Peptides against a protein of PDB entry 5KEZ. Designs and how they scored, part 45

Target 1, 320 residues: chain A of PDB entry 5KEZ
Amino acid sequence: NVAIYNPFRPWWERYQPVSYKLCTRSGNEDEFRNMVTRCNNVGVRIYVDAVINHMCGNAVSAGTSSTCGSYFNPGSRDFPAVPYSGWDFNDGKCKTGSGDIENYNDATQVRDCRLTGLLDLALEKDYVRSKIAEYMNHLIDIGVAGFRLDASKHMWPGDIKAILDKLHNLNSNWFPAGSKPFIYQEVIDLGGEPIKSSDYFGNGRVTEFKYGAKLGTVIRKWNGEKMSYLKNWGEGWGFVPSDRALVFVDNHDNQRGHGAGGASILTFWDARLYKMAVGFMLAHPYGFTRVMSSYRWPRQFQNGNDVNDWVGPPNNNGVI

## One batch from the design tools (peptide; made by RFdiffusion4, then SolubleMPNN)

Design b1_p12_2_s3 (from b1_p12_2, 5 letters changed)
Fold by OpenDDE base, seed 4:
Structure b1_p12_2_s3 (fold): chain B 320 residues (1-320), chain A 12 residues (1-12)
Amino acid sequence: as target 1 above (320 residues)
Amino acid sequence: SSYSDYRNWYAK
């Protein structure tokens, strides 16, 4: 991915790929293979956060400032390490003046335009699908168990399916023959927008952002909510079917006071309430649970926004 | 814009 130095190596640089090389702040491919092997050998499975909707931001300077030194040129949509070119992006398909998503009530914009300037891949193209599948299959062959599909809301479900249909079975060294990768898709659906979580049920599980948002409200005792109201927690609260739900109290985005859930989201900053929420989540038989492991950072609020929300995990001069 | 800006559009 792109290496960003202003601010200094933020967490979100990881979500700006310039290649599909397994060479990042966390290590190289050999180190990754080693980790996957060691984890699998003790029954710990690895699920990769796959950034396949886009490449890096359109405003990033061209050059070799990337975690693996690969050249890239956002201005010309040139990513030779893949390779991608201008034909592999949705520039011509997006009809907004800025080239970015401007109206989230327009599903076409949400899928075909750039997410906050991130160069939007033309996933309708078999070439693009195949390059992504090759990347994911390489990981599968290494021994990963599945994937979180980043920004799935911004990809057409059919395009995702086309990619998934190209995927190998899991590595038989650790998984039963014929096993398929575990897929969960990041889709923010709190209602009120045209894109629905149910659009993606055919591809795998979907993040249920209503879970953390509503649970936070209940545990905080906001709006007269009571713990006793959790009796029908799950589908009874309008959440997606349990077998399609990936649930969590917080994630890296809303932990920073952004996005889905707003101020209701519980985090480790509110330790007691957070433990209650996580404990309840783990005890309740709804959805596939995900527990957050995070870190403290020097928060600085200005006008309600943390100006240091970019700070990534503890690191040694940018290396994790 | 930064990646995190996406997460800011939906502040409830």
Scores: peptide ipSAE 0.068, ipTM 0.797, DockQ to the pose 0.342; fails the geometry check
Fold by OpenDDE base, seed 1:
Parts: C-alpha cells; sequence; structure tokens
Structure b1_p12_2_s3 (fold): chain B 320 residues (1-320), chain A 12 residues (1-12)
C-alpha cells in the first residue's frame, strides 16, 4: 500500500493499495504464510480484510513510496505491479464534477465514483475481476478461510458475485474438500439511503451497523432505553436476518468516534459499558459475532473531534 | 481527503 508520512503512517494507509503483494508493515508473504499455517494447525482460522473496490488516492504523489517499493502513478492510473492502467478505472463512468461521490442518495455515484478520492476500479471488466480473484485465490491457497470485503457498498453486487465465482475451494490441508470461503461484506446501512444491505445477501453475510449503534444507546440508557427492550433483539429490532448478519459492538472506524453509529458506539475507552455490551453480544444468539481487539492512542479532542484519530497500530516500521 | 473522511460522513 501507499506509505503516508503526513500524518506519519496512519492506519488508513493500509486501505490504499498500489499492488496485491503481501508486503506491508505487518510483514512479508513468508511471515504471513507461516502465521496462517500455525493458526490453522490449532483450529484458528484467518479471514482477510480484502480491499478490492479501489486503489490509492488520486492525489497521492507518483513514485515508489509504498510498503513494498512498487512504483505507482495515481495521476495516470498506472499500477504496473498488478498491472492496472487507465482502462481499468471508472473515471469515465462517474458523472460528478469532482470525480468523487457527492451524493450518497445516488446509488450510481456511490458505486461508480471515487470514495474520498480513492481511484475506483472498473469491476465490470473481466480483466479487473480476474486480477482481484488471483489475489484472493493466492490467499485461499495459502490457507485463509475467507474474507471481509471492504467497501462493498461501493461495488455492484453482481460484480462481487462475478469475482466470488472465480474463487477456489479452501485449502484441503485444513478444510473439508469443496469448502467455500467465508464471505462477509462491509455495507453501512443505517437506513435512509438507496443502497441496502439486502442487495448483498446473495454474496454472503453483511455487516449490521445498526447493532452496535442501537446496543450502545441501550447500554448507555439514552432516550429512556431499557435492557428489557432487548428481549426481541435482532430481527425484532429491524436488523437483517440472523444468518446474514455479521455483528459487532465497534470496529476500527466507529471506534474513532465518527463512524456509523455516532457517539452511541461503545469502545474499550468505556471499559465497563463495553464489557457489558460485548458480553451481551456473545450471549445472545443473533448473528455471527466479531470481537474487537484494538490499541490505545493519544487521543486529543478539539471541538469534539479527536485530531489523532489517524494514529495506526503499534509498529516499528515492520519490525515486531 | 483521506479514507477516514468517508466514515466521518456518518457522524452527522
Amino acid sequence: as target 1 above (320 residues)
Amino acid sequence: SSYSDYRNWYAK
């Protein structure tokens, strides 16, 4: 991915790929393979956060400032390490003046325009689908069990399906023959926008962001909410079907206080309430549960906003 | 803009 130095190596640089090489601040491919093997051997499965909607930001300077030194040129849409070129992006499909998503009530903008300047891949093209599938299949062959599909809201469900149809079965060294990768898709659907979580049910599970938002409100006793109201927690609260839901109290985005769910989201910063929420989530049978493991950073609030919300996980430039 | 700006959009 792109190496960002201002601010210094933020967490979100990991979501700006310039290649599909397994060579980042988390380690190299050999180290990753070793980790996956060790985990699988003790029954711990690995699911990869796959960034396949886009490449890096359009405003990033061209050069070799990347975690594995690969050359890239956002201005010319040149990513030779893949390779991608200007023909592999949705620049011509997006009709906004800026080239970015400007109106989230326009589904075509949400899917065909750049997400905050991130170069939007033309997933309708078989070439692009194949390159992504090759990346994911390489991971499957290493032994991963499945994927979180980042920014699924910004991809057409049919394009995702086309990619998934190209995927290998899971590695038979650890999984039953014919096993399919576990897929869950990040879709932020709190209502009020045209793109719905249900658009993606055919591809796998979907993140249910209403879960953490509503649970936080209840645990915090906001608006007169009571724990007894959780008796029909799940579908009774208007959430997606249990067998389509991936649920969580917080994620890396809304843990920073500005993501989907707003201030209601409980995090480790609110230790007691957070433990209550996580405990409830694990005890209640709704959805597939995900527990967050995070880190502390030097929060600094200015005008209600943490100006240090960019701080990435502890790292010594790739050295553990 | 940065990747996190999208997430902040829902803070409204």
Scores: peptide ipSAE 0.060, ipTM 0.793, DockQ to the pose 0.346
Fold by OpenDDE base, seed 5:
Structure b1_p12_2_s3 (fold): chain B 320 residues (1-320), chain A 12 residues (1-12)
Amino acid sequence: as target 1 above (320 residues)
Amino acid sequence: SSYSDYRNWYAK
């Protein structure tokens, strides 16, 4: 991915790929392979956060300022380490003036335009699908158990399906022969927008962001809500079917006090309430549960917004 | 940050 120095190595640089090389601040491919093997050997499975909707931001300077030193040129859409070129992006398909998503009530914009400047891959192209599948298959062959598909809301479900159809079975050294990768898709659906979580049920599980948002209001006792109301928690609250749901109290985005639930989201900053929420989540039989492990950072609120929400995990001058 | 800003449309 790109190496961003202003601000200094933010968490979100990880979501700006310039190649599919397993070479980041977390380590190299050999180290990753070693970790996967060690984890699998003790029954811990690895699910990769796969960034396949886009490459890096269009405004990032061309060069070799990346975690593996790969050259890239956002201006010309040149990513030779893949390789991608200008033919592999949706620039001509997006009809907004900025080239970015401007209206989230326009599903076409949401899927065909750039997410906050991130160069949007033309996932309709078999070439692009194949390059992504090769990346994911390499991970599968290493021994990962599945994937979180980042920004799935911004990809056409059919394009995702086309990629998934190219995937290998899981590595038989650790998984039963014929096992398929576990897929869960990040789709923010709190209602009121045209793109629905149900659009993606055919590809695997989806994130249920209503879960954390609603649970937060209940645990906080907002609007007179009571814990006893959680008796029919799950489908009874209008959430997606349990077998399609991946549930969580918070994630790295809404942990920062904005998006997909807003102030209702409980985090480790609210330790007691957070423990209650996580405990309830783990005890209640709904969805596939995900527990957050995060870190503290020097929050600084200005006009209700944390100006340091970019801060990445603890590091020593960029070295994790 | 520019990347995280898109998540703010659901801020309450």
Scores: peptide ipSAE 0.062, ipTM 0.791, DockQ to the pose 0.287; fails the geometry check
Fold by OpenDDE base, seed 3:
Order: sequence, then structure tokens, then C-alpha cells
Structure b1_p12_2_s3 (fold): chain B 320 residues (1-320), chain A 12 residues (1-12)
Amino acid sequence: as target 1 above (320 residues)
Amino acid sequence: SSYSDYRNWYAK
């Protein structure tokens, strides 16, 4: 991914890929392989946050400022380390003036235009699908158990399916023969927009952002909410079917007050309430649970926004 | 813009 130095190595640089090479702030490919092996050997499975909707931002300077040192040129859509070129992006499909998503009520924009400047891959192309599949299959062959598909809302479900259909079975050294990778898709659906979580049920589980948002309001006792109202928690609250839901109290985005959930989201900053929420989630049978492990950062609120929301985990000069 | 900018927008 791109190496950003202003601000200094923010967490979100990880979501701006310039190659599918496995050398990042966390380590190189050999170290990753070693980690996966060690984890699998003790029954801990690895699921990769796969960023396959886009490459880096269109405004990032061309050069070799990347975690693997690979050259890239956003302006010309040149990512030779893949390789991708201008033919592999949706620039010509997006009809907005800016080239970015401007209206989230237009499903076509949401999927064909750039997410805040992030160069949008043409996932309809078999070439692009194959490059992504090769990346994911490399990880599968290393021994990962599955994937979180980042920004799934911004990909056509059929394109995702086409990629998934190219995936290998899991590594038989650790998984039963014929096992398929576990897939969960990040789709932000709080209602009111045309893209629905149900559009993605065929590909795997979907993040249920209503879960953390609503649970936060209940535990915070906002709007007169009571714990007793959780009696029909799950589908009874309008959430997706349990067997399609991946649930969580917070994630890295809404932990920072971003994205779905807003201020209702409980985080480690509110330790007592957070423990209650996580405890409830783990005790309740609805959905597949995910527990957040995060870190403290020096929050500084200005005009209601944390100006340090970019801060990544504790690091040694940018290296985790 | 940055990845974080999108998330901030959506939160509004």
C-alpha cells in the first residue's frame, strides 16, 4: 500500500493498495507465512481484510512511496506491480462530474464511481477478477481461513461472486479437504439507501451495522431504550438473518465516530458500557460474533471531530 | 481526500 507521511503513517494507508504483494507495515511475506503457520498449528485461524474494490487515491503522488517499494502512478492509473493500467478502472463508467460518488441514493454511482477518490477497479473485467483471485488464492494457499471483503457495498454482488468462484479450497494441511474460505462482506446498510445487505447474501455473511448502533443506544439508555427491549434481539429488531450476519459492537471506523452508528457506538473509551455490550453480544446467539481489539490514541476534538482519528497503532517509526 | 474522509461523511 501507499506509505503516507503526512500525517505520519495513518491507519488508513493500509486501505490504499498499490500492489498485492504481502509486504506491509506488519512485515514481509515470509513473516506473514510464518505467522499463519504458527497460528494454524494452535487452532487460531487467520482472516484477511481484502481490499479489492479499489487501489490508492487518485491524488496520491506517483513514485515508489509504498510499503513494498513498488512504483505506482495514480494519475495514469499505472500499477505495474499487479499490473493494472487505465483499462482496468471504471473512470469511463462513472458519470459524475467529480469522478467520485456524489449520491449514495444512486446505486450505480456507489459501485462505479470512486470512493472518496480511491481509484475504482473495473471488477466486471475477467482480467481484474483474475488478478484479485490470484491474490486471494495466494493467501488461501498460505493457509488463511477466509476474508473480510472491504467496501463490498461498492462492488456489484455478481462481480464478487465471479471472484469467489475462482477461489481455491482451503489448505488441506490445516483444513478438511474441500473446505471453502469463510467470506464476510462489509456492507453498510442502515436503511434508506438503495443498496441492501440482502443483495450480498449469496456471497457470504454480511456485516450488520445495525447491531452495534442499536445496542449502543440501548445500553446507553438513549431514547428511552431499555435492556428489556432486547428480548427479541436479532431478526426481531429488523436485522438480517442470523446465518447471514456478522455482528460486532464496534469496528475501526465507527470506533472513531465514523461511518455507520455515529455517537451511539460503544468503544473501549467507555469501558464499563463496552464490556456490557460485548458480554451481551457473546452471550446472545444471534449472528457470527467479532470482538474488537484496539489501542489508545491521543484524541483531540475540534468542532466535534477528533483531529487525530488518523493515528494508527503503537509503532516503531511506522513499523508495527 | 482520504479513506477516513468517506467515513466521516457517512457519519454525518
Scores: peptide ipSAE 0.062, ipTM 0.801, DockQ to the pose 0.372

Design b1_p12_2_s4 (from b1_p12_2, 4 letters changed)
Fold by OpenDDE base, seed 3:
Structure b1_p12_2_s4 (fold): chain B 320 residues (1-320), chain A 12 residues (1-12)
Amino acid sequence: as target 1 above (320 residues)
Amino acid sequence: SSYSDWRDTLAP
């Protein structure tokens, strides 16, 4: 991915890929393979956050400022380490003036335009699908158990399916023969927009952002909410079917006040309430649970916004 | 610029 130095190596640089090389500030491919092997050998499975909707930001300077030194040129859409070129992006398809998503009520913009400047891959192209599948299959062959598909809301479900249809079975060294990768898709659907979580049910599980948002309001006792109201928690609260839901109290985005949930989201900053929420989540049968492991950072609020929301995990000069 | 999810805020 792009190596960002202003601010200094933010967490979100990981979501600006310039190649599919397994070479980042967390380690190289050999180290990753070693970790996956060690984890699998003790029954711990690895699921990869797959950033396949886009490459890096359009405004990032061209050069070799990347975690593995690969050259890239956002301006010309040149990512030779893949390789991608201008033919592999949706620049010509997006009809907004800025090239970015301008209206989230326009599903076509949400899918075909750039998410906050991130170069949007033309996932309708078999070439692009194949390059992504090759990346994911490499990970599968290493021994990962599945994937979180980042920014799934911004990909056409059919394009995702086309990629998934190219995937190998899981590595038989650790998984039963014929096992398929576990897929869950990040889709922010709190209602009110045309893109629905149900659009993605056919590809795998989806993130249920209503879960953390609503649970936060209940545990915080906002608006007269009571824990007794959780009697019909899950589908009874209008959430997606349990077998399609991946649930969580917080994630890296809404922990920082971004994404879905706003101020209702409980985080480790409110330790007591957070433990209550996580405990409830783990005890309740609804959905597939995900527990957040995060870190403290020097929060600095200015005009209601944390100016240090970019801060990544503890590191040694950018190396984790 | 920075990566950020689509924002949707629930206020008390």
Scores: peptide ipSAE 0.034, ipTM 0.704, DockQ to the pose 0.212
Fold by OpenDDE base, seed 1:
Structure b1_p12_2_s4 (fold): chain B 320 residues (1-320), chain A 12 residues (1-12)
Amino acid sequence: as target 1 above (320 residues)
Amino acid sequence: SSYSDWRDTLAP
């Protein structure tokens, strides 16, 4: 991915790819392969956070400032390490003046325009689909069990399906023959927008962001909410079907006050209430559960916002 | 802008 130095190596640089090489501040391919093998040998399965909607930001300077040293040029849409060129992006398809998403009530903009300047891949092209599938198949062959698809809201469900149809069965060294990768898709659907979680049910599970948001209000006893109201928790609260839901109390975004949930989201900063929420989630039979493992950072609030919300996880890999 | 800037617009 691109190396960002201002601020210094933020967490979100990991979501700005310039290649599909397994070479980041988290480790190299050999280290990753070793981890996957060790985990599989004790029954722990790995699901990869796959960033396939976009490459890096359009305003990033060209050069070799990347975790694996690969050259890239956002201005000319040149990513030779893949390779991608200007033909592989949706610049000509997006009709907004800025080239970015300007109206989330326009599904075409949400899927064909740049997410906050991130160069939007033309997933309608078989070439692009194949390059992504090759990346994911390499991971499958290493022994991963499935994928979180980042920014799925910004991809057409049919394009996602076309990529998934190119995927191999899971590695038979650890999985039964014919096993398919486990897929869950990040879709923020709180209602009021044209893109719905149900658009993506055909591809796999979907993140249910209403879960953490609503559970937070109940546990905090906001607006007169009571624990007894959780009797019909799940579909009874308007959530997606249990067999399509991936549920969580918090994620890396809303843990920092971003996105769905706002101030209602419970985190490790609210230790007692957070334990209650996580305990309830694990005990109640709704959805596929995900438990957060995070870290502390030096929060600094200015005008109600943490100006250090960019701080990434601890690491000892220097400036690579 | 950062990667997560758009997500703030969806916060209730």
Scores: peptide ipSAE 0.029, ipTM 0.708, DockQ to the pose 0.300
Fold by OpenDDE base, seed 2:
Structure b1_p12_2_s4 (fold): chain B 320 residues (1-320), chain A 12 residues (1-12)
Amino acid sequence: as target 1 above (320 residues)
Amino acid sequence: SSYSDWRDTLAP
């Protein structure tokens, strides 16, 4: 991915890829292989956060300022380490003036235009699908168990399916022969927009962002909500079917005060209430559960916004 | 620019 130095190595640089090479601030490919092997050997499975909707931002300077040293040129859409060129992006398909998503009520913009300037990959092309599948298959062959698909809302479900159909079975050194990768898709659906979580059920599980948002409201006792109302928690509250749901109390976005859920989201900053919410989630039989492991950072609020929401995991001069 | 800028802060 791109190496950002202003601010200094933010967490979100990880979501601006310039190649599919396994060299980042976390380590190189050999170190990753070693970690996956050691985890698998003790029954801990690895699920990769796969960024396949886009490459880096269109405004990032060209050069070799990347975690693996790969050259890239956003201006010319040149990513030779893949390789991608201008033919592999949706610049001509997006019809907005800016080239960015301008209206989230237009499903075509949401999927064909750039997400906040991030160069949008043409996932309709078999070449692009194959390059992504090659990346994911490399990870599968190393021994990962599955994937979180980042920004799934911004990809056509059929394009995702086409990529998934190219995937190998899991590595038989650790998984039963014929095992398929576990897939869950990040889709923010709180209602009010044309793209729905149900559009993606055919590809695997989806994130249920209503879960953390509503649970936060109940635990905080907002709007007269009571814990006793959680008796029919799950489908009874209008959430997606349990077998399609990936549930969580918070994630890296909404614990920073932005994203789905707003101020209702419970985080480690409110330790007592957070433990109640996480405990309830783990005890109640709905969805596939995900527990957040995060870190503290020096929050600085200006005009209601944390100006340090960019701060990444604890590191030594950028090295994790 | 931040990756997270696109994520809307919808109230529950």
Scores: peptide ipSAE 0.030, ipTM 0.716, DockQ to the pose 0.256
Fold by OpenDDE base, seed 5:
Structure b1_p12_2_s4 (fold): chain B 320 residues (1-320), chain A 12 residues (1-12)
Amino acid sequence: as target 1 above (320 residues)
Amino acid sequence: SSYSDWRDTLAP
């Protein structure tokens, strides 16, 4: 991914890929392979956060300022380490003046335009699908158990399916023969927008952001909500089917004072309530649960926004 | 702008 130095190595640089090389601040491919092996050997499975909707931001300077030193040129859409070129992006398909998503009530815009400047891959192209599949299959070969598909809301479900259809079975060294990758898709659907979580059920599980949002409201006792109302928690609350749900109290994004769920989201900053929420989540049978492991950072609120929400995990001068 | 900007949706 791109190496951003202003601000200094923010967490979100990780979500600006310039290649599919397994070479980041977390380590190189050999180290990753070693970790996956060691984890699998003790029954811990690895699921990769796969950033496949986009490459890096369009405004990032060209060069080799990346975690693996790969050259890239956002301006010309040149990512030779893949390789991608201008033919592999949706620039011509997006009809907004900025090239970015401007209206989330326009599904085509949400999927064909750039997410906050991130160069949007043309996932309709078999070439692009294949490059992504190759990346994911390499990970499967290493021994990962599945994937979180980042920004799935911004990808056409059919394109995702086309990619998934190219995936290999899991590594039989650790998984039963014929096992398929576990897929969960990040789709923010809190209602009110045309793109629905149900659009993605055919590809795997989806993130149920209503879960954390509503649970936060209940535990905070907002709007007269009561814990007793959680008796029919899950489908009874209008959530996706349990077997399609990936549930969580918070994630790295909405933990930072904004995002899906807003202020209702419980985080470690509200320790007592957070523990209650996590405890409830783990005790309740609805959905596949994900527990957040995060870190503290020096929050600095200005005009209601944390100006330090970019701060990444604890590191030593950029080295994690 | 940061990656997380698009996710600024309030709970219903």
Scores: peptide ipSAE 0.031, ipTM 0.704, DockQ to the pose 0.245; fails the geometry check

Design b1_p12_3_s1 (from b1_p12_3, 5 letters changed)
Fold by OpenDDE base, seed 1:
Parts: C-alpha cells; structure tokens; sequence
Structure b1_p12_3_s1 (fold): chain B 320 residues (1-320), chain A 12 residues (1-12)
C-alpha cells in the first residue's frame, strides 16, 4: 500500500493499495504464511480484509513511496506491479463533475465513481476480475479461510460474484476437500439509500451496522430504551436474516466516530458498557459474531472531533 | 451519505 507520512503512517494507508504484494508494516509474505500455518494448526482460521474495490487516492504523489517499494502513478492510473493501467478504472464511466461519489442516492455513482478520491477499479472487466482473483487465490492457497470484502456497497454484486466464481477451494491441508471460502461483505445499510444489504446476500454474509448502533442506544438507555425491548432482537428489529448477518459492537471506523452508528457506538473507551454489549452479543444467537481487538491512541478532541483519529496501530517497523 | 473521509487525505 501507499506509505503516508503526513500524518505519519495512519491506519487508513492500509486501505490504499498499489499492488497485491503481501508486504506491509504488518509483515512480509513469509511471516504471513508462517502465521497462517501456526493458526490453522491450532484451529484458528484467518479471514483477510481484502481491498478490491479501488487502488490508492488519485491525488497521491507518484513514485515508490509504498510498503513494498513498488512504483505507482495515480495520475496516469499506472500500477505496474499488478499491472493496472488507465483502461482498468471507471474514470470514463463516472459522470460526476469531480469524479467522486457526490450523491449516495444514485446507485450508479456509488458503484462507478471514486470513494473519496480512491481510484475506482473497473470490476466489469474480466482482466481486473482475474487479477483480483489471482490475489485472493494466492491467499487461499496459503491457507486463509475466507475474506472480508472492503467497500462492497461500492461494487456491483454481479462483479463480486464473478470474482468469487474464480476462487479455488480452500487448502485441503487444513480444510475438508471442496470447502469454499467464507465471505462477508462490508455494506453499510441503515436504510434510506438505494443500495440494500439484500443485494449482496447471494455472495455471502453482510455486515449489519444496525446491530451496534441500536444496541448502543439500548445499553446507553437513550430515549428511554430498555433491555426488555431486546426480546425480539434480530430480525424483529428489522435486521437482515440471521444467516446473512455478520454482527459486531464496533469496528475500526465507527470506533473513531466515522461511518454508521454515530455516537451510539460503544467502544473500549466506555469499558463497562462495552463489555455488557459484547457479552450480550456473544450470548445471543443472532448472526455471526465478530469481536473487536483494538488499541489506545492519544485522542484529541477539537470541536467534537478527534483530530488524531488517523493514528495507526502500534508498530516499530522502521523499514516498511 | 456514507462517506469515508479518513480513507483519503490530501498532502498537507
């Protein structure tokens, strides 16, 4: 991914890829392979957060400032380490003046335009699908069990399906022959927008962002809400079907006040309430559960906003 | 709008 130095190596640089090489501040490919093997050998499975909707920001400076040292040029859409070129992006398809998503009530913009400047891959192209599939298949062959698909609402479900149809079965050294990768898709659907979680049910599970948002309000006792109202928790609250839901109290985005949920989201900063929420989630049978493991950073609020919400995980790797 | 402002920051 792109190496960002201002601010210094933020968490979100990891979501700006310039290649599909497995070398980041988290480690190199050999270290990753070793970790996957060790985890699988004790029954711990690995699911990769796969960024396949886009490459890096269009305004990032060209050069070799990346975790694997690969050259890239956002201005010319040149990513030779893949390789991608200008033919592999949706620049000509997006009809907005800025090239970015401007109206989230327009599904075509949401899927064909750049997410906050991130170069949007033309996933309709078989070439692009194949390059992504090769990346994911390499991970499958290493021994991962599945994937979180980042920014799924910004990809056409059919394009995702086309990629998934190219995937290998899981590695038979650890999984039964014929096993398929576990897929869950990040789709923010709180209602009111044209793109729905149900559009993606055919590809795998979907993140249910209503879960953490609503649970937070209940546990916080906002608006007179009570725990007794959770009697029909799940589908009764308008959530997606349990067998399609991946549920969580918080994620890396809304832990920082971003994305879906707003101030209702409970985090480790509110330890007691957070433990209550996580405990409830783990005890209740609705959905596939995900528990957050995070870190503290030096929060600095200015006008209600944490100006240090960019701070990445602790890392002493000065080389990558 | 579901904007991810943190994903893209211009050079300062």
Amino acid sequence: as target 1 above (320 residues)
Amino acid sequence: AQIWGSYYVYAR
Scores: peptide ipSAE 0.054, ipTM 0.817, DockQ to the pose 0.417
Fold by OpenDDE base, seed 3:
Structure b1_p12_3_s1 (fold): chain B 320 residues (1-320), chain A 12 residues (1-12)
Amino acid sequence: as target 1 above (320 residues)
Amino acid sequence: AQIWGSYYVYAR
């Protein structure tokens, strides 16, 4: 991915890929392979956060400022380490003036335009699908158990399906023969927008962001909510079917007070309430559970926003 | 004052 130095190595640089090389702040491919092997050998499975909707931001300077030194040029859509070129992006499909998503009530914009400037891949193209599949299959062959698909609401479900159909079975050294990768898709659906979580049920599980948002209001006793109202928690609260839901109290985005959930989201900053929420989640049978492991950072609020919400995990001069 | 938005901040 791109190496961002202003601000200094933010967490979100990971979501601006310039190649599919396993060479990042976390280590190189050999180290990753070693970790996967060691984890699998003790029954711990690895699921990769796969960023496949887009490449890096359109405004990033061309050059070799990337975690593996690969050259890239956002301006010309040149990512030779893949390789991608201008033919592999949705520039011609997006009809907005900026080239970015301008209206989330327009499903076509949401899927064909750039997410906050991130160069949008033309996932309708078999070439692009194949490059992504090759990346994911490499990970599968290393021994990962599945994937979180980042920014899934910004990809057409059929394009995702086409990629998934190219995937190998899991590595039989650790998984039963014929095992399929576990897939869950990050889809932010709190209602009110045209893209629905149900659009993606056919590809795997989806993130249920209503879970953390609603649980936060209940635990905080907002709006007269009571714990007793959780008696029909899950589908009874309008959430997706349990067998399609991946649930969580917070994630890296909404932990920072914006995105899906905002102020209702409980985090480690509210330790006691957070423990209550996480404990409830783990005790309740609804959905597939995910527990957040995060870190403290020097929060600094200005005009209601944390100006340091970019801060990544503890590191040594950018190296984790 | 809670936020229910669906936007990403990956390219801030």
Scores: peptide ipSAE 0.062, ipTM 0.795, DockQ to the pose 0.290
Fold by OpenDDE base, seed 4:
Structure b1_p12_3_s1 (fold): chain B 320 residues (1-320), chain A 12 residues (1-12)
Amino acid sequence: as target 1 above (320 residues)
Amino acid sequence: AQIWGSYYVYAR
């Protein structure tokens, strides 16, 4: 991915790929293989956060400032380490003046335009699908158990399906023969927008962002909400079917006040309430649970926004 | 970008 130095190595640089090389702040491919093997050998499975909707930001300077030194040129849409070129992006499909998503009530914009400037891959193209599948299959062959698909809301479900159909079975050294990768898709659906979580059920589980948002409201006792109302928690609250739900109290985005959930989201900053929420989540059978492991950073609020929300996990001069 | 449903900004 792109190496950003201003601010210094923010967490979000990881979500700006320039290649599919397994060479990042966390280590190289050999180290990754070693980790996967060691984890699998003790029954710990690895699920990769796969960034396949986009490449890096359109405004990032061209060059070799990347975690593995690969050259890239956002301006010309040139990512030779893949390789991708201008034909592999949705520049021609996006009809907004900025090239970015401007209206989230326009599903076409949401899928075909750039997410906050991130170069949007043309997932309709078999070439692009195949390159992504190759990346994911490489990980599968290493021994990962599945994937979180980043920014799934911004990909057409059919395109995702086409990629998933190209995936290998899981590595039989650790998984039963014929096992398929576990897929969960990041889709923010709080209602009111045309894109629905149900659009993605065919591909795997989806993130249920209503879960953390509503649970936060209840635990905080906002709007007269009571814990007794959790009696029909899950589908009874309008959430997706349990077998399609990936549930969580917070994630890295809404922990920072971004995305879905707003101020209702509970985080480790509110330790007592957070533990209550996480405890409830783990005790309740609804959905597949995800527990956040985060870190403290020097928050500095200006006009309600944390100017240090870019700060990544504890690191040694940029190396995690 | 919308408040709800928005993701991270690639440049802060």
Scores: peptide ipSAE 0.061, ipTM 0.812, DockQ to the pose 0.448
Fold by OpenDDE base, seed 5:
Structure b1_p12_3_s1 (fold): chain B 320 residues (1-320), chain A 12 residues (1-12)
Amino acid sequence: as target 1 above (320 residues)
Amino acid sequence: AQIWGSYYVYAR
């Protein structure tokens, strides 16, 4: 991914890929392989956060400022380490003046335009699908158990399906022969927009952002909400079917105060309430649960916003 | 409309 130095190595640089090389601040491919092996050997499975909707931001300077030193040029859409070129992006499909998503009530913009300037891959192209599949298959062959598909809301479900259809079975050294990768898709659906979580049920599980939002409201006792109202928690609250739901109290985005769910989201900053929410989540059978492991950072609020929400995990001069 | 987007930080 791109190496951003202003601000200094923010967490979100990880979501601006310039190659599919397993060479990042977390380590190199050999170290990753070693970790996967060690984890699998003790029954801990690895699921990779796969960024496949886009490459880096259009405004990032061209060069070799990346975690593995790969050259890239956003201006010309040149990513030779893949390789991608101008033919592999949706620039011509997006009809907005900025080239970015401007209206989330327009599903075509949401899927064909750039997400906050991130160069949008033409996932309708078999070439692009194949390059992504090769990346994911390499990970599968290493021994990962599945994937979180980042920014799934911004990809056409059919394009995702086409990529998934190219995936290998899981590594038989650790998984039963014929096992398929576990897929969960990040889709923000709090209602009121045309893109629905149900659009993606055919590809795997979907993040249920209503879960954390509603649970936060209840635990915080907002609007007269009571814990006793959780008796029919799950589908009874209008959530997606349990077998399609991945549930969580918070994630790396909304714990920073501006993600889906808003101020209702509970985080480690509110330790007591957060533990109550996580405890409830783990005790309740609804959905596939995900527990957040995060870190503290020096929050600085200006006009209600944390200007340091970019801060990444603890590091030694950029090295994690 | 999207009021609590998760990817806002990428443009910063």
Scores: peptide ipSAE 0.061, ipTM 0.817, DockQ to the pose 0.571

